# Ledger of designs, part 27: peptides against a protein of PDB entry 4LZF

Target 1, 155 residues: chain A of PDB entry 4LZF
Amino acid sequence: GGRLVVFPNGTRKELSADGQTVKVMFFNGDVKHTMPDQRVIYYYAEAQTTHITYPDGMEVLQFPNNQTEKHFPDGRKEITFPDQTVKTLHPDGREESVLTDGTIIQLNPDGSKVIQFNTGQREIHTADFKRREYPDGTVKTVYSDGRQETQYPTG

## One batch from the design tools (peptide; aimed at target 1 F27 N28 H51)

Design b2_p15_3_s1 (made by RFdiffusion4, then SolubleMPNN; from b2_p15_3, 5 letters changed)
Fold by OpenDDE base, seed 5:
Structure b2_p15_3_s1 (fold): chain B 155 residues (1-155), chain A 15 residues (1-15)
Amino acid sequence: as target 1 above (155 residues)
Amino acid sequence: AAEAAPQPPGPPPPF
């Protein structure tokens, strides 16, 4: 059979009959589950936040505003915002946001930005220019000095 | 030895 231990501080520890699941109910309302797969599920009662840790070093945070964060063992972080925008932060400093309309916004470590619009247009921002690439192969560049260039498709 | 009472780990990680 399972075991229940009640500590003098009001914390309770429940052990499954097989000993593979441990539930700790802290005196502050927090709950810690250790699962058979060695993942740990911690619930912070005051913050209403769930923190899951995996044996491989993956971490998942679930916030009461419906934001979810995944911390990968490689140092990558993925944030799902309440609006369902997904932002990935890479260890190299690159950031990628996928909007609900299918627009992708990339921020590069060099400070450049690339926007892939859902229309198939791409916009590139650098310190020196803003460039718009069109699906027909037309490229328009506006330089920081105010010069404008249009490259027409070869066809 | 009696098992020591578990303590909560503290506040959650920031957003």
Scores: peptide ipSAE 0.118, ipTM 0.751, DockQ to the pose 0.925
OpenDDE base, seeds 1, 2, 3, 4: peptide ipSAE 0.112, 0.112, 0.110, 0.112; ipTM 0.748, 0.751, 0.748, 0.748

Design b2_p15_3_s2 (made by RFdiffusion4, then SolubleMPNN; from b2_p15_3, 4 letters changed)
Fold by OpenDDE base, seed 3:
Structure b2_p15_3_s2 (fold): chain B 155 residues (1-155), chain A 15 residues (1-15)
Amino acid sequence: as target 1 above (155 residues)
Amino acid sequence: GPEAAPEAPGPPPPP
């Protein structure tokens, strides 16, 4: 059968009958589960945060404010905010945010920004201009010097 | 022999 070990410091260790699951209940209230699939689930009692580590190097953090972070072995991070916005941080420095309305915001390593609106409009921000592209093919550009240009769709 | 003492609690998560 399973066994329970109680240590003098108040820490408890539970082992399953098959030995494949280990639960450590630390004296501070933290809990560590080692699972048969070799994932480790650590609960920080004071922070009320769950940290899951996978054998492939994947990590998942679950915060008490309903934020979730995924840390991929390739260095990519995916953050799901409490409002359900999803932000992806790429190893190359590119950032992409997907809003709940379907709007996509891309920040590029060169400092340029692209917004794909849920309406089909796109806005491009560079050091030199802001450009708005409309679904009808109209393009409006405002340059940093204050010059404006409008390109109308050719019928 | 007696079972080895369990590890100490991990560090707190980053803020």
Scores: peptide ipSAE 0.050, ipTM 0.686, DockQ to the pose 0.649
OpenDDE base, seeds 1, 2, 4, 5: peptide ipSAE 0.049, 0.047, 0.048, 0.047; ipTM 0.683, 0.679, 0.684, 0.682

Design b2_p15_3_s3 (made by RFdiffusion4, then SolubleMPNN; from b2_p15_3, 5 letters changed)
Fold by OpenDDE base, seed 4:
Structure b2_p15_3_s3 (fold): chain B 155 residues (1-155), chain A 15 residues (1-15)
Amino acid sequence: as target 1 above (155 residues)
Amino acid sequence: APEAAPVPPPAPPPP
């Protein structure tokens, strides 16, 4: 059969009969589950937050506002916001956000920004200019000095 | 040795 241990501090530990599942119910209402697949599920009662750690080093945080964060072993982070926007933070400092409408926003380590609109338009932001590229090949550039240039498609 | 009483882990940072 399973085993229940009750500690003097009020924490309880339940062991399954096979010993593969361990449930710790802390005196503050927090819960720790160690599963047969070696994942560990922490529930923080006050914060209402779930933290899952995997044996490969993957971590998943689930917040009460429906935000989910995935921390990958390679140092990448993926944040799903309450509005279902997905933001990926790369170890090189690059950030990519995918909006629900299909717009992709990229922040590069050099400080440049690229927006790929769902319409096929692209906008590039640098220290020196903002550039809008249109699907027909038209390119509009606004330089930091206020100069504007339009390049028309050839053909 | 008797098993030490488990203590709660530190709370995660807010989102």
Scores: peptide ipSAE 0.107, ipTM 0.736, DockQ to the pose 0.866
OpenDDE base, seeds 1, 2, 3, 5: peptide ipSAE 0.104, 0.101, 0.105, 0.100; ipTM 0.733, 0.731, 0.734, 0.734

Design b2_p15_3_s4 (made by RFdiffusion4, then SolubleMPNN; from b2_p15_3 with T7V R9P P15F)
Fold by OpenDDE base, seed 1:
Structure b2_p15_3_s4 (fold): chain B 155 residues (1-155), chain A 15 residues (1-15)
Amino acid sequence: as target 1 above (155 residues)
Amino acid sequence: PPEAAPVPPGPPPPF
């Protein structure tokens, strides 16, 4: 059978009958679950925050405002905001946001920006130009000097 | 020796 240990400080430790699950209920209301898959689920009662750690080094944070953060072993972070926007931060400084309408916004380390609209249009921002690509193959470029160029689809 | 009484690790990671 399972075991329950009650400590003098009020902390309780429950072990499953198979010994694969350990639940610690701390005197402050925090709860720590060690699972058979070796993930550790820690609930901070005061902060109402859940912190999951995986044996590969992945971490998941769940905040009371419905924000979720995934911290990958490679240093990548994935943030799901309360509005369900998903932002990925790459170790190289690249950022990608996926909006709920399917729009993708990429910020590159060089300061360039790419927007993939849900309409199939794409906009590229650099120091030298802004470029709009249309689904029909039309490309409009506005250069920093004020020059404008339109390339029409071949067909 | 008896197992030491577990204590909370501290505050959660920040946002």
Scores: peptide ipSAE 0.095, ipTM 0.724, DockQ to the pose 0.876
OpenDDE base, seeds 2, 3, 4, 5: peptide ipSAE 0.087, 0.088, 0.088, 0.089; ipTM 0.721, 0.723, 0.719, 0.721

Design b2_p15_4 (made by RFdiffusion4)
Pose (drawn by RFdiffusion4):
Structure b2_p15_4 (pose): chain A 155 residues (1-155), chain P 15 residues (1-15)
Amino acid sequence: as target 1 above (155 residues)
Amino acid sequence: HTKEELLAARAKNSE
């Protein structure tokens, strides 16, 4: 029916009957679970943080302020902030934020960006210009040289 | 706390 082992230093280990699941309760209050599928779940008592390592290389951190960070094997990092904005950082430097109100912000490493407002407007920033596109078909652009342009709807 | 700090804290643990 399983075993409990208590070490001189105060660390406790609990093994399942099939030995597939191991739980380690460290003297300092940290808790580690090793699962049959080799997931490792580590709880940091003082920091109140959980770190989960998956066999496929994915790592997940849960912070006590309810922030979650996911690290994908390819280097992508996805952050869910407490407000539930999801921000994805790519190794090439691109950043994408999907906010709960529906706004999407795409930032390129060269500094250019595309903003998709929940209102239906779209804003593009480049080295040459800032542009705003409207649902009615209107396009407004401000160029680096200071000129401003309005493209009116066909209708 | 950062991931590096948590991993350094974990390295101090033993049975």

Design b2_p15_4_s1 (made by RFdiffusion4, then SolubleMPNN; from b2_p15_4, 6 letters changed)
Fold by OpenDDE base, seed 4:
Structure b2_p15_4_s1 (fold): chain B 155 residues (1-155), chain A 15 residues (1-15)
Amino acid sequence: as target 1 above (155 residues)
Amino acid sequence: MTEEELLEAESKNSM
């Protein structure tokens, strides 16, 4: 059978019969589960947040607003927002947001921004210009000095 | 450190 230990401070420790699962219920309402796969599931009672730590260094945060954050061992972070937008933060400083409509927003370490619209249009933002690329090969550029250029596809 | 003190120290809200 399993074992339950109740401490004087009100903390409880439950051991499974096989000893592979440990559940600690802290006096403050926090809960720590150590699982057979060596992942640790910590629940913060006040914040209503779940923090999962995996033996490979992966971490998962689950917030009460349905936001989920994954921290990968390579330093990449993936945030799923309540609106189901997925933002990836890369170790190189690149950020990518995938919207529910399939639009992709990329922020580059150089400060440039690229928007890949679900329509196949692409918009590039740099310090010097905004450029719109159309599926037909038309390119419209608005420079920071107010100049506008349209490049037509070579047909 | 008792097992209880160890578990109290493992509480992430106690940091």
Scores: peptide ipSAE 0.173, ipTM 0.814, DockQ to the pose 0.098
OpenDDE base, seeds 1, 2, 3, 5: peptide ipSAE 0.158, 0.163, 0.165, 0.157; ipTM 0.807, 0.804, 0.810, 0.806

Design b2_p15_4_s2 (made by RFdiffusion4, then SolubleMPNN; from b2_p15_4, 9 letters changed)
Fold by OpenDDE base, seed 3:
Structure b2_p15_4_s2 (fold): chain B 155 residues (1-155), chain A 15 residues (1-15)
Amino acid sequence: as target 1 above (155 residues)
Amino acid sequence: VTEEELKARESTLSL
């Protein structure tokens, strides 16, 4: 059968009969499960946070505010915010946010920003200008020097 | 992790 070990400090360790599942209940209320598939599920009782580690190096954090973070083995991070916005942080420093309305916001390592609106409009931010591109081909640019230009579609 | 280590095990996570 299974085995229960009780330590003097109140920590308890439960072993399954096959030895493939280990549950540790720490004296502080934390719980650690080691699963047969080598996943480790750690619950931080004070923070009410779940941390799952996978044998491939994937990590998943689940916070009490309904935020979820995935840490990929390649160094990429994916954050799902409580509002269901998904933000991806790439190892190269690029960040991409996908809003619930389908708007995509890209932050580039050079400091430039691109917003792809769900309306088909696109906005580009650089050190030198802000540019709005419209679906009809109109382009409006506001330069850092205060100059404004409008380019009309060829029609 | 040994059973002996678990006797003194305490975990902290800064969010």
Scores: peptide ipSAE 0.054, ipTM 0.773, DockQ to the pose 0.070
OpenDDE base, seeds 1, 2, 4, 5: peptide ipSAE 0.042, 0.044, 0.042, 0.049; ipTM 0.708, 0.740, 0.708, 0.748

Design b2_p15_4_s3 (made by RFdiffusion4, then SolubleMPNN; from b2_p15_4, 7 letters changed)
Fold by OpenDDE base, seed 3:
Structure b2_p15_4_s3 (fold): chain B 155 residues (1-155), chain A 15 residues (1-15)
Amino acid sequence: as target 1 above (155 residues)
Amino acid sequence: VTREELLAREATLSM
């Protein structure tokens, strides 16, 4: 059968009969499960947070505020916020947020920002200007020097 | 609570 080991500090270790599942119940209330598929599920009792590590290097954090973080082996990080906004942080420094309304916000490593609105409008922010592109082809630009330009669609 | 803080706590727990 399985085995139970009780350590002097109060930590308990349960081993399955096949030895493929290990459950450690730490004296502080934390729980660590090592699964047959080599996933490790750690529950932090005080923080009420679950941390799952996968053998491929994937990590998943589940916070009590309903935030979830995924850490991919390639260095990408994906955060699902409580409001269901999904933010992706790329290894190159690019960040992308997808809002629940379908708006996409991109932050580029050079400091530029692009917003793709669900209305089809696009806004581009650079060091030199803010530009709004409209679905009809109108483009409005406000430059850092205060100059404003409107380009009308050809038609 | 950060990931790093959580990992640090685990390391302090002995079996």
Scores: peptide ipSAE 0.147, ipTM 0.820, DockQ to the pose 0.907
OpenDDE base, seeds 1, 2, 4, 5: peptide ipSAE 0.133, 0.134, 0.144, 0.137; ipTM 0.806, 0.808, 0.828, 0.811

Design b2_p15_4_s4 (made by RFdiffusion4, then SolubleMPNN; from b2_p15_4, 8 letters changed)
Fold by OpenDDE base, seed 3:
Structure b2_p15_4_s4 (fold): chain B 155 residues (1-155), chain A 15 residues (1-15)
Amino acid sequence: as target 1 above (155 residues)
Amino acid sequence: VTREELLARESTLSM
């Protein structure tokens, strides 16, 4: 059968009969499950947050505000915000946000920004200019020196 | 609450 160990501090440890599942109920209300597949599920009672660690190094955090964070073994981080925006943080410093309307926002390590709108328009921000590209081929550029240029599509 | 703050609060079994 399973075993129950009760520690003097009030922490309880339950072992399954096969010994493959361990449940620790800490005196502070935290709960730690070690599963047969070596996943560890930790519940922080005060923070109401679940932290899952996988044998491959993957981690998943589930916050009480409905935010989810995935920490990949390669150093990538994916955040799903309560509004369902998904932000990916890459190890090289690049950040990408996908909005619910399909808009994609890319922040590059050099400080440049690219917005791909769901309308097919694209906006590029650099230190030197802000540029809007339209689906018809029109390009409008506002330079840091105050110049404005419009390039019309060749028809 | 950050991941680091949570990890710092993780309880351990007293040996």
Scores: peptide ipSAE 0.313, ipTM 0.865, DockQ to the pose 0.574
OpenDDE base, seeds 1, 2, 4, 5: peptide ipSAE 0.291, 0.312, 0.303, 0.307; ipTM 0.857, 0.864, 0.859, 0.862

Design b2_p15_5 (made by RFdiffusion4)
Pose (drawn by RFdiffusion4):
Structure b2_p15_5 (pose): chain A 155 residues (1-155), chain P 15 residues (1-15)
Amino acid sequence: as target 1 above (155 residues)
Amino acid sequence: SAEVEELLAHREATE
């Protein structure tokens, strides 16, 4: 029916009957679970943080302020902030934020961006211009040289 | 991040 092992330093280890699951309770209050599928779940007592390592290379951190960070094997990093904004950092430097109100912000490493407002408007920022596109078909653009342009709807 | 580095250093020292 399993075993409990207590070490001189105070660390405790609990093994399941099949030996597939191991739980380690460290003297400092940290807790580690090793699962049969080789997932490792580590709880940091003082920092109140959980770190989960998956066999496929994915790592997940849960911070006590309810922030979650996911690290994908390819280098992508996805952050869920407490407000539930989801921000994805790509290794090439692109950033994408999907806010709960529906706004999407896409930032390129060259500094250009596309913003999709929950109101249905779209903004594009490039080296040459800032542009705003409206649901009615209107397009407004401000160029680097200071000129401003309005493209009116066909209708 | 620096915070993650401190957590990983803590874990290594504990184990």

Design b2_p15_5_s1 (made by RFdiffusion4, then SolubleMPNN; from b2_p15_5, 9 letters changed)
Fold by OpenDDE base, seed 4:
Structure b2_p15_5_s1 (fold): chain B 155 residues (1-155), chain A 15 residues (1-15)
Amino acid sequence: as target 1 above (155 residues)
Amino acid sequence: SAEEEQLKKREAENE
C-alpha cells in the first residue's frame, strides 16, 4: 500500500505503493507531483499556475489565463498566448510570432523585423527602410528619409 | 514573463 505522511505544519506527502509517485500537498495549497518519468508537476495555488519540469531540462508553465510557456533545454522559449499566438524566443535573440491568421512576425537580433503576411506579402523593417514585397515580385521601399521606391518584376 | 518572477517554489522544510 501507499504511505501518507502528515507533517506538523499540515503538509501531506503521499507515496505510491511502488514508490514511483510522490505527491506533496503543502499547507498553502501548493501541490508537487513527482512522476515515474521523473517529471515534477508543481501547482502554485495562489497563482493557479502549473510548472512542469522534465529531467531533460524542459520546463512548461501553464498560467490561469491559458498562457503556456515552454522553456527548452537549448534556451529557446515558446509562449502560447491566450489569443493562441505562438511566440518563439531563440537563444540568439531572434523572436518569431505566429498569429492565428498565419501571419509570421520575425524580430531579428539586429533590430530588423520581417512580417510574412498570410496573403504572401512580406514586409521588411530595418533602420534604413520599410520594404513591402508582393507575390508578383513588386517591391515597394519607403526609406527613413521619406524617399519611396517601387521595383517592378522583370517579366 | 512578469508572472514567472513571482513563482517561488516553496520547498517543504521537511522533505
Scores: peptide ipSAE 0.049, ipTM 0.692, DockQ to the pose 0.451
OpenDDE base, seeds 1, 2, 3, 5: peptide ipSAE 0.042, 0.042, 0.033, 0.046; ipTM 0.738, 0.714, 0.671, 0.675

Design b2_p15_5_s2 (made by RFdiffusion4, then SolubleMPNN; from b2_p15_5, 9 letters changed)
Fold by OpenDDE base, seed 3:
Structure b2_p15_5_s2 (fold): chain B 155 residues (1-155), chain A 15 residues (1-15)
Amino acid sequence: as target 1 above (155 residues)
Amino acid sequence: SAEEKALEEKLKANE
């Protein structure tokens, strides 16, 4: 049979009959579940936040504002914002945001930025220029010195 | 509990 242990501080520990599931209910309302698959589920009552740790080192955070964060064993992080924008942070410092309209924003470790618009336009930002690429093959570049160049498609 | 204090400290480190 299962076992219940009640501690003097009000913390309760429930053990399953097989011993594979452990539930700790802390006196502050926090809850820790250890599952048979070795996942550990923390619920923080004050923050209303759920934190899941996996045996492979993956972590998942669920916040009360509907933000979700995934921390991968490789050091990558994936943040799903309440607006359903997904931001990926790579260990090399590259960031990628995918907006709900299909726009992709890339931030590179060198400080350059690339925006891929859902219209097929691209905008490239570097220290030296801003460049807009159009679907027709037109390219407009504005350099940091204020010079502007337009390259027309060879048609 | 030492486990609860560790949990509260872990929470504070994630805020």
Scores: peptide ipSAE 0.023, ipTM 0.645, DockQ to the pose 0.190
OpenDDE base, seeds 1, 2, 4, 5: peptide ipSAE 0.021, 0.021, 0.022, 0.021; ipTM 0.623, 0.616, 0.619, 0.619

Design b2_p15_5_s3 (made by RFdiffusion4, then SolubleMPNN; from b2_p15_5, 8 letters changed)
Fold by OpenDDE base, seed 3:
Structure b2_p15_5_s3 (fold): chain B 155 residues (1-155), chain A 15 residues (1-15)
Amino acid sequence: as target 1 above (155 residues)
Amino acid sequence: SPEEEALRAREQANE
């Protein structure tokens, strides 16, 4: 049969009969489940947060505000915000956000920014200029020195 | 942050 261990501090440890499942109920209300597949599910009672760790090093955090974070073994992080925006942080320092309307925002390690709008327009921000590319091939550039240039499509 | 709050709870539970 299973075993129940009650510690002097009030923490309780339940062991399954097969020994593959362990449930620890901490004195503070936290709960830790170790599963047969070696997943560890930790519930923080005060924060109402769930933290799942996987044997491959994957981690998933679920917050009470409906934010979810995935921490991948390669160092990548994926954050799903309450508004359903998905932000990916790459180990190289690049960040990508996908908005619910399909707009993609890329932040590069060099400080440059690229916005791909759902309209097909693209905006590029660098130290030297801000550039707007239109679907018809028109390109408008505002340089850091205040100069403005418009390049019209060839037709 | 919620993450910081969770970390503190874990530390308290392991003491």
Scores: peptide ipSAE 0.031, ipTM 0.673, DockQ to the pose 0.463
OpenDDE base, seeds 1, 2, 4, 5: peptide ipSAE 0.031, 0.030, 0.031, 0.030; ipTM 0.675, 0.667, 0.672, 0.670

Design b2_p15_5_s4 (made by RFdiffusion4, then SolubleMPNN; from b2_p15_5, 10 letters changed)
Fold by OpenDDE base, seed 5:
Structure b2_p15_5_s4 (fold): chain B 155 residues (1-155), chain A 15 residues (1-15)
Amino acid sequence: as target 1 above (155 residues)
Amino acid sequence: SAREQELKERLKKNE
């Protein structure tokens, strides 16, 4: 059968009969589950947050406000916000946000920004210019010196 | 995140 260990501090440890599942109920209300697949599920009682760690180094955080964070072994992070916006932070410093309307915002390590609008328009921000690309092939550029250029579609 | 660091500190205290 399973085992129950009660520690002097009030922490309780439950072991399955096979020893593959361990549940620790800490005196502070936190709960730690070690699963047969070596996944560890930690519940922080005060923060009402679930933290799952996988044997490959993957981590998943679930917050009470419905935010979810995935921390990948390669250093990439994926944050799903309560509004369902998904932000990906890449190890190279690139950030990508996908909004619920389909707009994609990319922040590049060089400081440039690219917005792909759901309308098919794209906006590029650099140190030197702001450029708007339209679905018809028109490109409008406003340079940092105030010069403006319009490139019309060919054809 | 700052929130992640706080959680890691709590985990270390319980172990």
Scores: peptide ipSAE 0.081, ipTM 0.755, DockQ to the pose 0.903
OpenDDE base, seeds 1, 2, 3, 4: peptide ipSAE 0.076, 0.068, 0.057, 0.060; ipTM 0.752, 0.747, 0.737, 0.741

Design b2_p15_6 (made by RFdiffusion4)
Pose (drawn by RFdiffusion4):
Structure b2_p15_6 (pose): chain A 155 residues (1-155), chain P 15 residues (1-15)
Amino acid sequence: as target 1 above (155 residues)
Amino acid sequence: SAPEPRPLPQKIKDF
């Protein structure tokens, strides 16, 4: 029916009957679970933070303010903030934020961006211009040279 | 041998 082992330093280890699951309760209050599928779940007592390592290389951190950070094997990092905005950082420097209100912000490493407002408008920023596109088909652009342009709807 | 706790990562300290 399993075993409990208590070490001189105060660390405790609990093994399942099949030995597949191991739980370590460290003297400092940290808790580690090793699962049969080799997932490792580590709880940091003082920091109140959980770190989960998956066999496929994925790592997940859960912070006490309810922020979660996911690290994918390819280098992508996905953050869920407490407000539930999801921000994705790509290794090439692109950033994408999907806010709960529906706004999407795409930032390129060269500094250009595309903003998709929940209102249906779209904004593009490049080295040459800032542009706003409207649901009615109107396009408004401000160029680096200071000129402003309005493209009216066909209708 | 008694297992030792894993050190807290710097990223968690910074948080």

Design b2_p15_6_s1 (made by RFdiffusion4, then SolubleMPNN; from b2_p15_6, 7 letters changed)
Fold by OpenDDE base, seed 2:
Structure b2_p15_6_s1 (fold): chain B 155 residues (1-155), chain A 15 residues (1-15)
Amino acid sequence: as target 1 above (155 residues)
Amino acid sequence: EAPEAEPIPQEILEF
């Protein structure tokens, strides 16, 4: 059968009969599960946060506000916010957000931003200008000096 | 120590 160990500080350790599953219930209310597949599940009682670590270096965080984060071994992070927006943080400093309406927002390492709207419009932000591209081929540019240019699809 | 969540972004899109 399984084993229960009770420590003087109130921490409890449950061992499965095969020894492959370990549950530690800490005196502060935190819980640690070690699973047969070598994943470790931490529950932080005060923060109500679950943290899963995998043997390949993958980490999964579950927050009480329904936010979920995946931390990949390559340094990439994928965050699903409570509103179901998905944000990806890349190791090169690039950030991508996918909104529930299909809009994609890209922040580049150089500080430029690209927005692909669900309407087919695209907006580009740089240090020098903002540019809106329309599905009909019209392009509007507003430069940092206040100049405006419009390029029409027919030339 | 409990991990901190990434902050919820607030973005205003203007042209």
Scores: peptide ipSAE 0.087, ipTM 0.687, DockQ to the pose 0.044
OpenDDE base, seeds 1, 3, 4, 5: peptide ipSAE 0.048, 0.072, 0.065, 0.083; ipTM 0.644, 0.679, 0.673, 0.683

Design b2_p15_6_s2 (made by RFdiffusion4, then SolubleMPNN; from b2_p15_6, 8 letters changed)
Fold by OpenDDE base, seed 1:
Structure b2_p15_6_s2 (fold): chain B 155 residues (1-155), chain A 15 residues (1-15)
Amino acid sequence: as target 1 above (155 residues)
Amino acid sequence: EAPEAEPIPQEILEY
């Protein structure tokens, strides 16, 4: 049969008969499950948050507000916000947000920003200009000095 | 020795 260890602080540790599953019930209400597949499921009682760690280094956080975070072994993080926006944080400092309407916002390490609108328009922000690219091939550039340039599609 | 509870993780905030 399984065994139960009760510690003086009130923490309890349950071991399965096969020893493959361990359940720790902490005195603060937290619960830690170590599974046969080596994943660890930790429940934070006060925060009502679930933290799953995988043997490959993947981590998944599930918050009570429906936010989910995936922490990849390479350092990348993928956050699904309560509004279902998905933000990816890359180890190089690049950030990408995918909005529910299909708009993609990219923030580059150099500080430049690219917005791909759901309309097919694209906007590029740099220190020197903002550029809007239209599906018809028109490109409008507004430079930081206030100068504007429009490039019309070749046709 | 009793197992230790983990620190509470913080959400990544959208800004």
Scores: peptide ipSAE 0.253, ipTM 0.853, DockQ to the pose 0.531
OpenDDE base, seeds 2, 3, 4, 5: peptide ipSAE 0.038, 0.042, 0.036, 0.038; ipTM 0.731, 0.758, 0.572, 0.734

Design b2_p15_6_s3 (made by RFdiffusion4, then SolubleMPNN; from b2_p15_6, 7 letters changed)
Fold by OpenDDE base, seed 4:
Structure b2_p15_6_s3 (fold): chain B 155 residues (1-155), chain A 15 residues (1-15)
Amino acid sequence: as target 1 above (155 residues)
Amino acid sequence: EAPEAEPIPQEVLDF
């Protein structure tokens, strides 16, 4: 059978009969599960937050506001916000946000921003200009000095 | 064995 250990502080530890599952119920209401696959599931009772750690270094945080954060072993992070926007943080400093409408917002390490609209329009922001690319091949550029340029697909 | 410190959200939506 399983084993129950009760500590003087009120913390309880349940061991499965096979020894592959360990459940710690802390005196504060927190719960720690060590699973057969060696993942650790920690539940913070007051914060209502779940923290999962995997043996490969993957981490998953689940917050009560419906935000989820995934921390990949390669240093990539994937955040699902309460509004269901998904933001990916890359180890190179690139950030990509995918909105629920399919709009993609990219922040590049050089400080440039690219918006891929769900309409097929693309907007590029640099220190020097904002450029709007249209599906027909028209390109409108507004420079930081207020100059404007329009390029047509046929020249 | 002691409880862990409460995690906070690392990222916020700012746009």
Scores: peptide ipSAE 0.084, ipTM 0.764, DockQ to the pose 0.202
OpenDDE base, seeds 1, 2, 3, 5: peptide ipSAE 0.060, 0.076, 0.039, 0.057; ipTM 0.731, 0.756, 0.752, 0.738

